# Peptides against a protein of PDB entry 5TUV, part 46

Target 1, 107 residues: chain A of PDB entry 5TUV
Amino acid sequence: KEVIDRLRYLKAEIEDLELKERELDQQKLWLQQSIKNVMDDSINNRFSYVTHEDICNCFNGDTLLAIQAPSGTQLEVPIPEMGQNGQKKYQINLKSHSGPIHVLLIN
Target 2, 107 residues: chain B of PDB entry 5TUV
Amino acid sequence: AQECQNLEVERQRRLERIKQKQSQLQELILQQIAFKNLVQRNRHAEQQASRPPPPNSVIHLPFIIVNTSKKTVIDCSISNDKFEYLFNFDNTFEIHDDIEVLKRMGM

## One batch from the design tools (peptide; aimed at target 1 P80 E81 Y90, target 2 I95)

Design b2_p23_6_s3 (made by RFdiffusion4, then SolubleMPNN; from b2_p23_6, 9 letters changed)
Fold by OpenDDE base, seed 5:
Structure b2_p23_6_s3 (fold): chain B 107 residues (1-107), chain C 107 residues (1-107), chain A 23 residues (1-23)
Amino acid sequence: as target 1 above (107 residues)
Amino acid sequence: as target 2 above (107 residues)
Amino acid sequence: KPIYSSKEAEKNKAKKPFKYTLQ
């Protein structure tokens, strides 16, 4: 039957797609490791920064806070809730596990 | 047949995941290139200046940028665990990662 | 495109907190 043949075809195609997906997963893993290695290099790490000018050129007119923290630092923005004064509370929670957090006011 | 339809749906689901993973892989490649370009730029700049930048004039990776109105009041609280920070804003804000900043810089 | 926007979150009626991990 045409249905049986279609089922066989689809199953074979899905199997090929599974292989492709696993290939991409491995490529991503290796690329992530490559990026980590490049960033962890002592020379690259020394020069892995942006300037105040860089940030100012990217953003205009507002107050800018630069927050530097160790890799793996967790950031959470809760849903804004009404405060006691009726004002919505906008918050950022940061949790670092491996080092200090540094905050710079850009403008 | 219902089984055929189910497999066609699964096929499409896998195709979409593969497409997403391919896009993510391309982004990682661009990130690596941007980082290398950043390092090269900074090395050259420091060579020309014959000195490193002042420590509080640069933002080391990884970082985030918080963008808010100049009228926004910002308060920062540090928990008993010095690695936990709470930022309070009286108005809305945006958060940008270092990857976006490097893109905006044209790296 | 920001990783988070208060205005966009309100527009989309976000019901869960936004979470992000620095890379």
Scores: peptide ipSAE 0.699, ipTM 0.910, DockQ to the pose 0.913
OpenDDE base, seeds 1, 2, 3, 4: peptide ipSAE 0.697, 0.218, 0.211, 0.698; ipTM 0.910, 0.869, 0.870, 0.909; seed 2 fails the geometry check

Design b2_p23_6_s4 (made by RFdiffusion4, then SolubleMPNN; from b2_p23_6, 10 letters changed)
Fold by OpenDDE base, seed 5:
Structure b2_p23_6_s4 (fold): chain B 107 residues (1-107), chain C 107 residues (1-107), chain A 23 residues (1-23)
Amino acid sequence: as target 1 above (107 residues)
Amino acid sequence: as target 2 above (107 residues)
Amino acid sequence: KPIYSSEEAIKNKAKEPFKYTLQ
């Protein structure tokens, strides 16, 4: 009887948690859409940039590549493999579908 | 009972997922705030300068930053189509997204 | 903090390519 009551309670709680999780999923989608709308706004889009100085202040001592591409651009880094010369190859693959990719060398 | 234990484990699992999703929602809110702050900063800066920055002096969102040693040799090639880019490095690198950059900037 | 690190990938013996979509 005690176990039966506990089982009933747990099942009911799990059901409530399922509802809560779905609610959070919907809220996430809403927020993501909100962010997209804000970024796509013509005025905001005009000013949605960082400077070379901004980047340099964030990172020190190394070569920095800034790669700007349209939203939805796919980035892939394959597993580092040994090259023909015995050196490991480190690679980045980018695939854009809606516009050009821009590359800037910083410091 | 084993069934009771199973449900308790499931309950805890769902609670943890909910907690994680709540944290992710907070992160999205912070991202939106950071972006709005960035836009405001840039609008103010351009007003003070009475001109926009040079086109190649800024990095528009969305972007990524590749960080590698100053000694790293980097080559870039366009492959398959004009929207596919291949970057080759002779040494290790790190990739940072624009969200992290905005955080580091204090936005 | 980085979305990707070559060193970390090697250390962890990554078995899958890293994928990311700009947003």
Scores: peptide ipSAE 0.711, ipTM 0.909, DockQ to the pose 0.908
OpenDDE base, seeds 1, 2, 3, 4: peptide ipSAE 0.710, 0.704, 0.708, 0.710; ipTM 0.909, 0.907, 0.908, 0.909

Design b2_p23_7 (made by RFdiffusion4)
Pose (drawn by RFdiffusion4):
Structure b2_p23_7 (pose): chain A 104 residues (1-83, 87-107), chain B 106 residues (1-49, 51-107), chain P 23 residues (1-23)
Amino acid sequence: KEVIDRLRYLKAEIEDLELKERELDQQKLWLQQSIKNVMDDSINNRFSYVTHEDICNCFNGDTLLAIQAPSGTQLEVPIPEMGQKKYQINLKSHSGPIHVLLIN
Amino acid sequence: AQECQNLEVERQRRLERIKQKQSQLQELILQQIAFKNLVQRNRHAEQQARPPPPNSVIHLPFIIVNTSKKTVIDCSISNDKFEYLFNFDNTFEIHDDIEVLKRMGM
Amino acid sequence: STFTEAKEELEENLEKAEEKEEE
């Protein structure tokens, strides 16, 4: 039949696809780890910052609010319902205080 | 028969997912070289100048909140711990550290 | 990762609000 070896063929490709994903899952997990190791060198943390000019060049006009918090800080944004509509940002930081810079 | 329809749908799924994974994989690589160059760029600027801590500098990780000039922004802290509440009377946008690093080049 | 997910949730919430307005 045309269908029974449309199976055997498809069932012979997905394992290549399955192993390719396993490989891609391993590559991603220790690429992420190598990224974590670089951003926590003490020397590299010293220079891991951006200036006002950089932000202004990438955001034309308007009011800009820069919010800095430790890693793992959770940010929750509810739906714009009505109660006047509500536009709000819920910030939860357990590892430390947050720093807010008003960009001009 | 339906074991044929199930695997064709599953195949495309795996394909569409494996493709997206290869995309975020190179994005992660781009994230590292952008971070390395950003660090190298700041070191070079410090040899021609040190900028003060609370001003003119934003440490990673961070977010950028963009809204209209006529928009009022309120900041509230309550009795509950480890909580921050920002209110806007109008729409806003949130951008990440990764994107700004891309917009600036590297 | 947490901030990227939060941006995606904001975009989804805006789309849900537009759909509710159309209904």

Design b2_p23_7_s1 (made by RFdiffusion4, then SolubleMPNN; from b2_p23_7, 13 letters changed; failed a check: too like the target's own chain)
Amino acid sequence: SSIREAIKKLKENKELAKERELK

Design b2_p23_7_s2 (made by RFdiffusion4, then SolubleMPNN; from b2_p23_7, 14 letters changed)
Fold by OpenDDE base, seed 5:
Structure b2_p23_7_s2 (fold): chain B 107 residues (1-107), chain C 107 residues (1-107), chain A 23 residues (1-23)
Amino acid sequence: as target 1 above (107 residues)
Amino acid sequence: as target 2 above (107 residues)
Amino acid sequence: SSIRQAIENLKKKKEEAKEREEK
């Protein structure tokens, strides 16, 4: 009897958790759309940038590349493999579908 | 007994997923706040300067930062089309997204 | 975001590699 009651309780709780999880998924979607709307706003878009100083303050002593690419750009970083000259290949592949990619050297 | 145990494991798994999703939602909220703060900062700065920054002096969102040693040789080429870029490094590098940068900036 | 996911995966792989080196 106690086991049966426990099973019934667990099944009911799991069902409630499923509902809660779906609710969170919807909230995430809504929030993502909200963020997109805020970023796409003409005024916000005009001022949605960081400076060289901002980047330099975040990272010290190294060479920094800033790569501005449109939303939805695909990023691939292959596993380093030995090249033809015996040097490991460290690569970044970017594929944009909606606009140009801009590269700035910071340091 | 075994069925009860299985359901308890499932319950715990769902609880953990819910917790993770709640955390992700919180991060999205913080991202939106950080973006808002960035926009406000830049608007104020441009008002004080009475001009926008030069186009190549700022990095517009969305962007990524590539961090590598000053000794690293970097080669950049456009492949296949104008929207596909290949970066070659002779040494290791780190990649950071714009959200992480905003966090480091204290936005 | 595909980029964000890719970066996350890279960081994870880096940490895993570091852990292997420490063993």
Scores: peptide ipSAE 0.406, ipTM 0.872, DockQ to the pose 0.378
OpenDDE base, seeds 1, 2, 3, 4: peptide ipSAE 0.388, 0.387, 0.376, 0.253; ipTM 0.869, 0.867, 0.868, 0.863

Design b2_p23_7_s3 (made by RFdiffusion4, then SolubleMPNN; from b2_p23_7, 16 letters changed)
Fold by OpenDDE base, seed 5:
Structure b2_p23_7_s3 (fold): chain B 107 residues (1-107), chain C 107 residues (1-107), chain A 23 residues (1-23)
Amino acid sequence: as target 1 above (107 residues)
Amino acid sequence: as target 2 above (107 residues)
Amino acid sequence: SNIRKAIENKKKKEEEAKKRELE
C-alpha cells in the first residue's frame, strides 16, 4: 500500500512538473518575441550599437574583431586540428542567409 | 521499488530542467533591460553631440567580438558565396556575443 | 541563437580541456 501510494504521488507530481515546464516554454517564447519587437522598433534599431571605446573597455590589449551579421547567421568553430603544414588550424566559419556580414578591426 | 526509483530520477531530471529554464528566462529579462539601457544611453549621447556617430565608428547589433593576441595572424576569405566567410587564425582566439559585451559594459 | 550555442559549445570544450590539463 505504501509503495502504491508513493507511485501514485510521484506520477501526479511529474504531471504537474510537465505542466510547469510547458508554461516556462511559453513564457520564453513570449519574452523572445517581446525582445525581437523591441529590437525591431525603428527608433531602437537606430540606436542599437556599441562604440569602439565600449569594446576596448571590455577587452584590453588584444586584437579585436567586430563581426556584424544578420540574425540567424550560422557560426561554426571547428575543433583545432593539425593542418597540412603541421600547424593547428584555428577557424571561424560564418554563413549568412539574409544579409551581408560586416567586419571591423577595433585595435 | 525499482519503479519508484525510476520515477524519482525522472522527477529530479524534470526539476533540474525547470530550474535551468527559469534561469534562462531571467537572462532574457536582463538582456532586454540591457538593450533598453543601451538605446537610452546612445540617444542621450547623440542628443548631446547634436550628431550621430560616424558609420564605421560603431558596431550595430547583432554582432560578435573575436579577441586574440596582437601577434596572431588573421586571414579572412569569402567562400562559396558572398554570405559565407572563413576566418583563419594561427593561434587561439576567444568569441563573445553582444549580450556578454553589454553585460561587461554594465548595461 | 545559433551563434550563442556555438560560442557556448566552444567555451565548454575549452574549459574541459583546461580541466584535463590540471589533472
Scores: peptide ipSAE 0.421, ipTM 0.878, DockQ to the pose 0.409
OpenDDE base, seeds 1, 2, 3, 4: peptide ipSAE 0.417, 0.405, 0.411, 0.258; ipTM 0.878, 0.874, 0.876, 0.868

Design b2_p23_7_s4 (made by RFdiffusion4, then SolubleMPNN; from b2_p23_7, 14 letters changed)
Fold by OpenDDE base, seed 5:
Structure b2_p23_7_s4 (fold): chain B 107 residues (1-107), chain C 107 residues (1-107), chain A 23 residues (1-23)
Amino acid sequence: as target 1 above (107 residues)
Amino acid sequence: as target 2 above (107 residues)
Amino acid sequence: DNIRKAIEQLKKNKEEAKKKELE
């Protein structure tokens, strides 16, 4: 009887957890939409930028590339492999479908 | 007994997923706050300067930052179409998204 | 977001590589 009772309890708890998970999924969806709405606002969009100084303060001493690409841009970083000259290939592949990509050299 | 064990494993798996989703929601909230703070900072700065920053002096969201050694040679080419970019590095690099940058900025 | 997912995966791979180096 104890085992049967435990089974019943676990099944009921799992059902409750499923409901909770769906609730969290819905909350995530709404929050993501909220963020999008805030970012798409004309005033907010106008001021949605960082400066060279901001980036330099975050990453001191290195060469820095800033790549501005529209949302949905695909980023691919292949596993480093030996190139034709015997050097490892380090690559970034970007593919945008909704707009141009802009690149700035900061350092 | 085995059925109880299976359900307990499932229960634990669901609990962990819920915990992860809760953490992700918190990160989204922080992202929204950081963005709001960024916009406010920039609005204030432009008001004080009485002009917007030069177009090439700022990085508009969304963006990514690539950092590498100052000794790294970087080659960039456009491939297939104007929306596809290929970057070649002769050494290792790191990539950071705009959200991480805002966090590092203390937004 | 494709970029965010890709970056996350890269960081994970880097961490795993570092862990293996320490072993």
Scores: peptide ipSAE 0.489, ipTM 0.883, DockQ to the pose 0.353
OpenDDE base, seeds 1, 2, 3, 4: peptide ipSAE 0.470, 0.474, 0.469, 0.330; ipTM 0.881, 0.880, 0.880, 0.874; seed 4 fails the geometry check

Design b2_p23_8 (made by RFdiffusion4)
Pose (drawn by RFdiffusion4):
Structure b2_p23_8 (pose): chain A 104 residues (1-83, 87-107), chain B 106 residues (1-49, 51-107), chain P 23 residues (1-23)
Amino acid sequence: KEVIDRLRYLKAEIEDLELKERELDQQKLWLQQSIKNVMDDSINNRFSYVTHEDICNCFNGDTLLAIQAPSGTQLEVPIPEMGQKKYQINLKSHSGPIHVLLIN
Amino acid sequence: AQECQNLEVERQRRLERIKQKQSQLQELILQQIAFKNLVQRNRHAEQQARPPPPNSVIHLPFIIVNTSKKTVIDCSISNDKFEYLFNFDNTFEIHDDIEVLKRMGM
Amino acid sequence: STPIEFKATLDFTEPIPFYKSEE
């Protein structure tokens, strides 16, 4: 039949596709780990910052609010329902205080 | 028969997912070289100058909140711990540290 | 209670997708 070896063929490709994903899952997990190791060198953390000019060059006009918090800080944004509509940001920081810079 | 329709849908799924994983994989690489160059760039600027801590500097990780000039922004802290509440009377946008690093080049 | 439309974590290894609120 045309269908029964449309199966054997498809069932012979997905394992190549399955191993490819396993490989891509391993590559991503220790690429993320290498990224964690670089942003927590004490020397590298010393220069891991951006200036006002950089932000202004990438955001034309308007009011800009820069919010800085430690890693793992969760940010929750509810739906713009009505109650006047509500536009709000719920920030939760367990590892430390947050720093807010008003960009001009 | 429906074991044929099930695997063709599953095949495209795996394909569409394996493709997106290869995309985020190079984005993660781009994230590291952008971070390395950003660090190298700041070290060079400090040899021609040190900027003060609370001003003119934003440490990673961070977010950028963009809204209109006529938008009022309120900041509330309550009795509950580890909570921050920002209110806007109008729409806003949130951008990440990864995107602003891209917009600046590297 | 208002349901959450967008949830993200500030992490250097986990990029936040672009968010834009609407009317």

Design b2_p23_8_s1 (made by RFdiffusion4, then SolubleMPNN; from b2_p23_8, 10 letters changed)
Fold by OpenDDE base, seed 2:
Structure b2_p23_8_s1 (fold): chain B 107 residues (1-107), chain C 107 residues (1-107), chain A 23 residues (1-23)
Amino acid sequence: as target 1 above (107 residues)
Amino acid sequence: as target 2 above (107 residues)
Amino acid sequence: EIPIAYSATLDLTNPIPPYKSTD
């Protein structure tokens, strides 16, 4: 009947979609590896930077901190809570495991 | 039948995931292109200047940008090895990664 | 322990969504 036919159709389509999803997952992995390889290249790595001007052109009107850290650096922002002085605390925690962190005040 | 409805829900769920993954792949492709364009730009610039930029004048990838009001007071605690950073703000802030910066730069 | 509102790992192959602190 119609229901049985629909079930078979849906099951077949879902199977095809599973294959498609796995294909996309694999493509992502390959692309990510490609990006890593490109960025790890000595020449590319040498020129993998932006300038103060670049940042200023992207943002204006605020204080800007540029924080450079090695890949794998962990970033955490706690839920803002009231401080001892009654001031709400806004915080960023950074933890690097492979190298020093460098901070630049852009403006 | 209930089974048919369940499979239709599953089908739609998978379609949405596939759509998201396709979008993510497109973004990664654009990231790689942007990075290559950045490298090319910097190589050309340094060639024209006949020297590399000063060490503290550029921000090396990977990095993040933190922007906050000009009135925001920022305090930073740094570990001896500079592997841990604690930033304290007395007001709200925003975080943007290097990928977004490259997009805003039009790379 | 301190509850975390936002957590990320710097990774060139995994973009970090823009974050705006609340309150």
Scores: peptide ipSAE 0.524, ipTM 0.896, DockQ to the pose 0.850
OpenDDE base, seeds 1, 3, 4, 5: peptide ipSAE 0.528, 0.547, 0.543, 0.535; ipTM 0.898, 0.900, 0.899, 0.898; seeds 1, 3, 4, 5 fail the geometry check

Design b2_p23_8_s2 (made by RFdiffusion4, then SolubleMPNN; from b2_p23_8, 10 letters changed)
Fold by OpenDDE base, seed 3:
Structure b2_p23_8_s2 (fold): chain B 107 residues (1-107), chain C 107 residues (1-107), chain A 23 residues (1-23)
Amino acid sequence: as target 1 above (107 residues)
Amino acid sequence: as target 2 above (107 residues)
Amino acid sequence: EIPIAYSATLDLTNPIPKYKSTD
């Protein structure tokens, strides 16, 4: 009887959790849309940038590349492999479908 | 009893998944706040300077940061339309997104 | 058909995982 009651309780709770998860999924989608709306606003978009100083303050002692690209740009890093010279190659591939990519050397 | 245990495992799995989704939702909220703070900062700065920053002095969102050693040799191949970029490094590198940068900036 | 170690799509509403290439 106790087991039966526990089973019933668990099943009911799992059902509630399923509803909660779907609720969270919807909330995420709505929030994402809200963020897009805010960022796409002409005034906000005009000021949606960081400076060289901002980037430099976040990182120390390295060469820094800032790569600006439109949303939806695809980024791929192949598994490093040996070149013909026996040296490993490290690579980044970027593919945009909606606009040009801009690269800045920060330091 | 076995069924009860199975349901308890399922319950726990769902609870953890919900927890993760709640965390992701909170992060999105923080991202929106960070963006608004960034916009406010930049608007104020440009007001004081009475001019916008030079185009090549800022990095517009969305962007990524690639950092590597100062000794790393970087080669870049660019398509004519600048929609495709191929970066070659002779050493390891790291990739960071704009959200991480905003966090490091304290936005 | 090149094996990919890491892939992502730039999205203002979806953060991409931090990546560090390794030997």
Scores: peptide ipSAE 0.528, ipTM 0.898, DockQ to the pose 0.834
OpenDDE base, seeds 1, 2, 4, 5: peptide ipSAE 0.518, 0.502, 0.520, 0.518; ipTM 0.898, 0.894, 0.896, 0.896; seed 4 fails the geometry check

Design b2_p23_8_s3 (made by RFdiffusion4, then SolubleMPNN; from b2_p23_8, 10 letters changed)
Fold by OpenDDE base, seed 3:
Structure b2_p23_8_s3 (fold): chain B 107 residues (1-107), chain C 107 residues (1-107), chain A 23 residues (1-23)
Amino acid sequence: as target 1 above (107 residues)
Amino acid sequence: as target 2 above (107 residues)
Amino acid sequence: EIPIEYSATLDLTNPIPKYKAKD
């Protein structure tokens, strides 16, 4: 039957796609590990920074907070709600588990 | 026929996931290249200056940038160990990670 | 607990989603 043949074809194609997806997953994992290795290198780590000028060149006419925090730091933004005096409050919560957080005010 | 339709839906789902994963993989590659370029730039700059930049003049990776209007009032509460931060804004803000900043820098 | 509209974990190998606060 034509339907049976179509089913066989689709199943075979899906199997091939599964293999392709797994290959991409492995490639991503290896690349992520490579990035970690590169960034953890003592020389690279020493020079892994941007300047105030770099940040200012990326953004114009605004106040900028540069927040340096260790990997694994949790960031949360609650739904903005009305606060005192009928003003909406906007918040950022940061929680680090492996080290201190450092903040720089730019502009 | 219904089984064929179900498999075709699954096929399309997998194709979309593969497409997304391919895009994500390409982004990771670009991130690694950008980081290497950043390190190279900084090494060269410090060689030319014959000294490292002042400690508080640079932002070390990983970091985020919070962008808000210059009129925005910002309050910050910090834990004693600097592991927890609470930022309060009286207006809207944007959050950008270091990867996006490196892109904007042209790295 | 306060409802959270955006959450992320800083990770060198995983970019965080872009966020823009809504007025």
Scores: peptide ipSAE 0.545, ipTM 0.899, DockQ to the pose 0.837
OpenDDE base, seeds 1, 2, 4, 5: peptide ipSAE 0.530, 0.518, 0.532, 0.532; ipTM 0.898, 0.895, 0.897, 0.897

Design b2_p23_8_s4 (made by RFdiffusion4, then SolubleMPNN; from b2_p23_8, 11 letters changed)
Fold by OpenDDE base, seed 5:
Structure b2_p23_8_s4 (fold): chain B 107 residues (1-107), chain C 107 residues (1-107), chain A 23 residues (1-23)
Amino acid sequence: as target 1 above (107 residues)
Amino acid sequence: as target 2 above (107 residues)
Amino acid sequence: EIPIAYSATLDLTEPIPPFKTTD
């Protein structure tokens, strides 16, 4: 019957898709590790930076904070709420677990 | 049949996840390329200048960029160990990661 | 705990989506 054939086909395809998804998950894991290895290389790490000029060329007419923090640093932006002065609070919370945070102001 | 419909929904769900994961992998590859180009640029630049850039003139990866108006007042509270930062803004802001910056730089 | 509008973890292998605060 048509329905029976369709069911069998779908089940087989879903099984194949599941295998494909697991393959992609593994590929991502390996690629992520590759990236980490490349960036942890002594020479690459030495030159893994951008300049003030680079940042200024990417953004126009604004104040820019460059915040360098270790991988794993947690970033949170609370829902803006009204402060005691009647002004909305716009906040960024950073929590590092492996090293200090460095901030540069670019005007 | 209802079972057939359920499996078709599941099939489509898996196809979408696979598509998303494929795109993520492509982005990771592009990130590697961009990083490699950045390192190469900086190496050549320092060779030509015969010196490294000033310490406070560069932003090391990983980093984020906070973009806000020049009129925005920014306050920063830092923990004793410099592992926790609280930024207060009196106006709205935007957050961009280093990957986006590299893209904007054309790396 | 305070309500969070946006959260992320800095990771070289996991991009952070752009974010803009709202008025």
Scores: peptide ipSAE 0.529, ipTM 0.899, DockQ to the pose 0.824
OpenDDE base, seeds 1, 2, 3, 4: peptide ipSAE 0.522, 0.515, 0.539, 0.528; ipTM 0.899, 0.896, 0.902, 0.899; seeds 3, 4 fail the geometry check

## One batch from the design tools (peptide; aimed at target 1 P70)

Design b2_p24_1 (made by RFdiffusion4)
Pose (drawn by RFdiffusion4):
Structure b2_p24_1 (pose): chain A 104 residues (1-83, 87-107), chain B 106 residues (1-49, 51-107), chain P 24 residues (1-24)
Amino acid sequence: KEVIDRLRYLKAEIEDLELKERELDQQKLWLQQSIKNVMDDSINNRFSYVTHEDICNCFNGDTLLAIQAPSGTQLEVPIPEMGQKKYQINLKSHSGPIHVLLIN
Amino acid sequence: AQECQNLEVERQRRLERIKQKQSQLQELILQQIAFKNLVQRNRHAEQQARPPPPNSVIHLPFIIVNTSKKTVIDCSISNDKFEYLFNFDNTFEIHDDIEVLKRMGM
Amino acid sequence: EYPKIYKPKVPSGFIYSAHDEMFF
């Protein structure tokens, strides 16, 4: 039949696709690890910053609010319901205080 | 028969997912070279100048919140711990450290 | 209108939680 070896063919491709994903899952997991090792060198943390000019060049006009918090800080944004609509940002930081810079 | 329809849908799924994974894989690479160059760029600027800590500098990780000039922004801290509440009377946008690094080149 | 959250496809230092229609 045309269907029974449409199966055997498809069932012979997905393992190549399955192993390709396993490989891509391993590559991603130790690429992320190599990224974590670079952003926590003490020398590299020293220069891991951006200036006002950089932000202004990438955001034309308006009011800009720069919010800095430690890693793992959670940011929760609810739906714009009505109660006047509510536009809000819920910020939870367990590892430390947050720093807010008003960009001009 | 329906074991044929199930695997064709599953195949495209795996394909569409394996493709997106290869995309975020090179984006992660781009994230590292952009970070390395950003660090190298700041070191070079410090050899021609040190900028003060609370001003003119934003450390990673961070977010950028963009809203209209007529928008009022409120910051509230309550009795509950480890909580921050920002209110806007109008719509806003949130951008990440990764995107700003891209927008500035590397 | 929905607020716009330009979340990257890669992990970042922030953990985001929001409705699906807010993400880009």

Design b2_p24_1_s1 (made by RFdiffusion4, then SolubleMPNN; from b2_p24_1, 13 letters changed)
Fold by OpenDDE base, seed 2:
Structure b2_p24_1_s1 (fold): chain B 107 residues (1-107), chain C 107 residues (1-107), chain A 24 residues (1-24)
Amino acid sequence: as target 1 above (107 residues)
Amino acid sequence: as target 2 above (107 residues)
Amino acid sequence: ELPIIHKSSIPTGFIFKGPEEMFV
């Protein structure tokens, strides 16, 4: 009976957790759509930028590249491997499907 | 007994997923707030200046920041349409997405 | 030494591809 009672309890709890998880999934979808709508708004889009000063305030002492690209741009960083010359190759591969990529040297 | 153990494992798995999803929702909320704050800041700044910033002085979202040593040699290969970029570094680097930058900015 | 990628838990723009050990 103890085991049976525990099983009943666990099954009921799991059912509640399933409902909670579905609720969270739905909330995520709504929130993501909301964010998309806000960012796609023409006025908001016009002002959706940071300045060189903003970046410099966040980072210092190194070379900083700012890469702006359309949403959905693919960024790939392969595992560094030894090149033909025996040097490790560190790479970033970028592929956009909807627009040009822009690169700015910050410092 | 084994069934009870299986359900307890499932329960724990679901609890962990729920926790992760709750954290993700919180992150999305913060992202939305940060974006709205950024837009508000920029709108106010442009109103005060009575002009938009120069085109090459700002970085539009979405963007990433690549941080590397000042000694790092960077080579870039670009497609004709600027839809594909290949960056080669002779040393390691760090990448920061726009959301992290906004966090560092205090948005 | 591996590159480090500071990526939000939920991406909004770029689609990142790389080994898990690079992400923090």
Scores: peptide ipSAE 0.705, ipTM 0.915, DockQ to the pose 0.868
OpenDDE base, seeds 1, 3, 4, 5: peptide ipSAE 0.699, 0.703, 0.703, 0.704; ipTM 0.916, 0.917, 0.917, 0.917

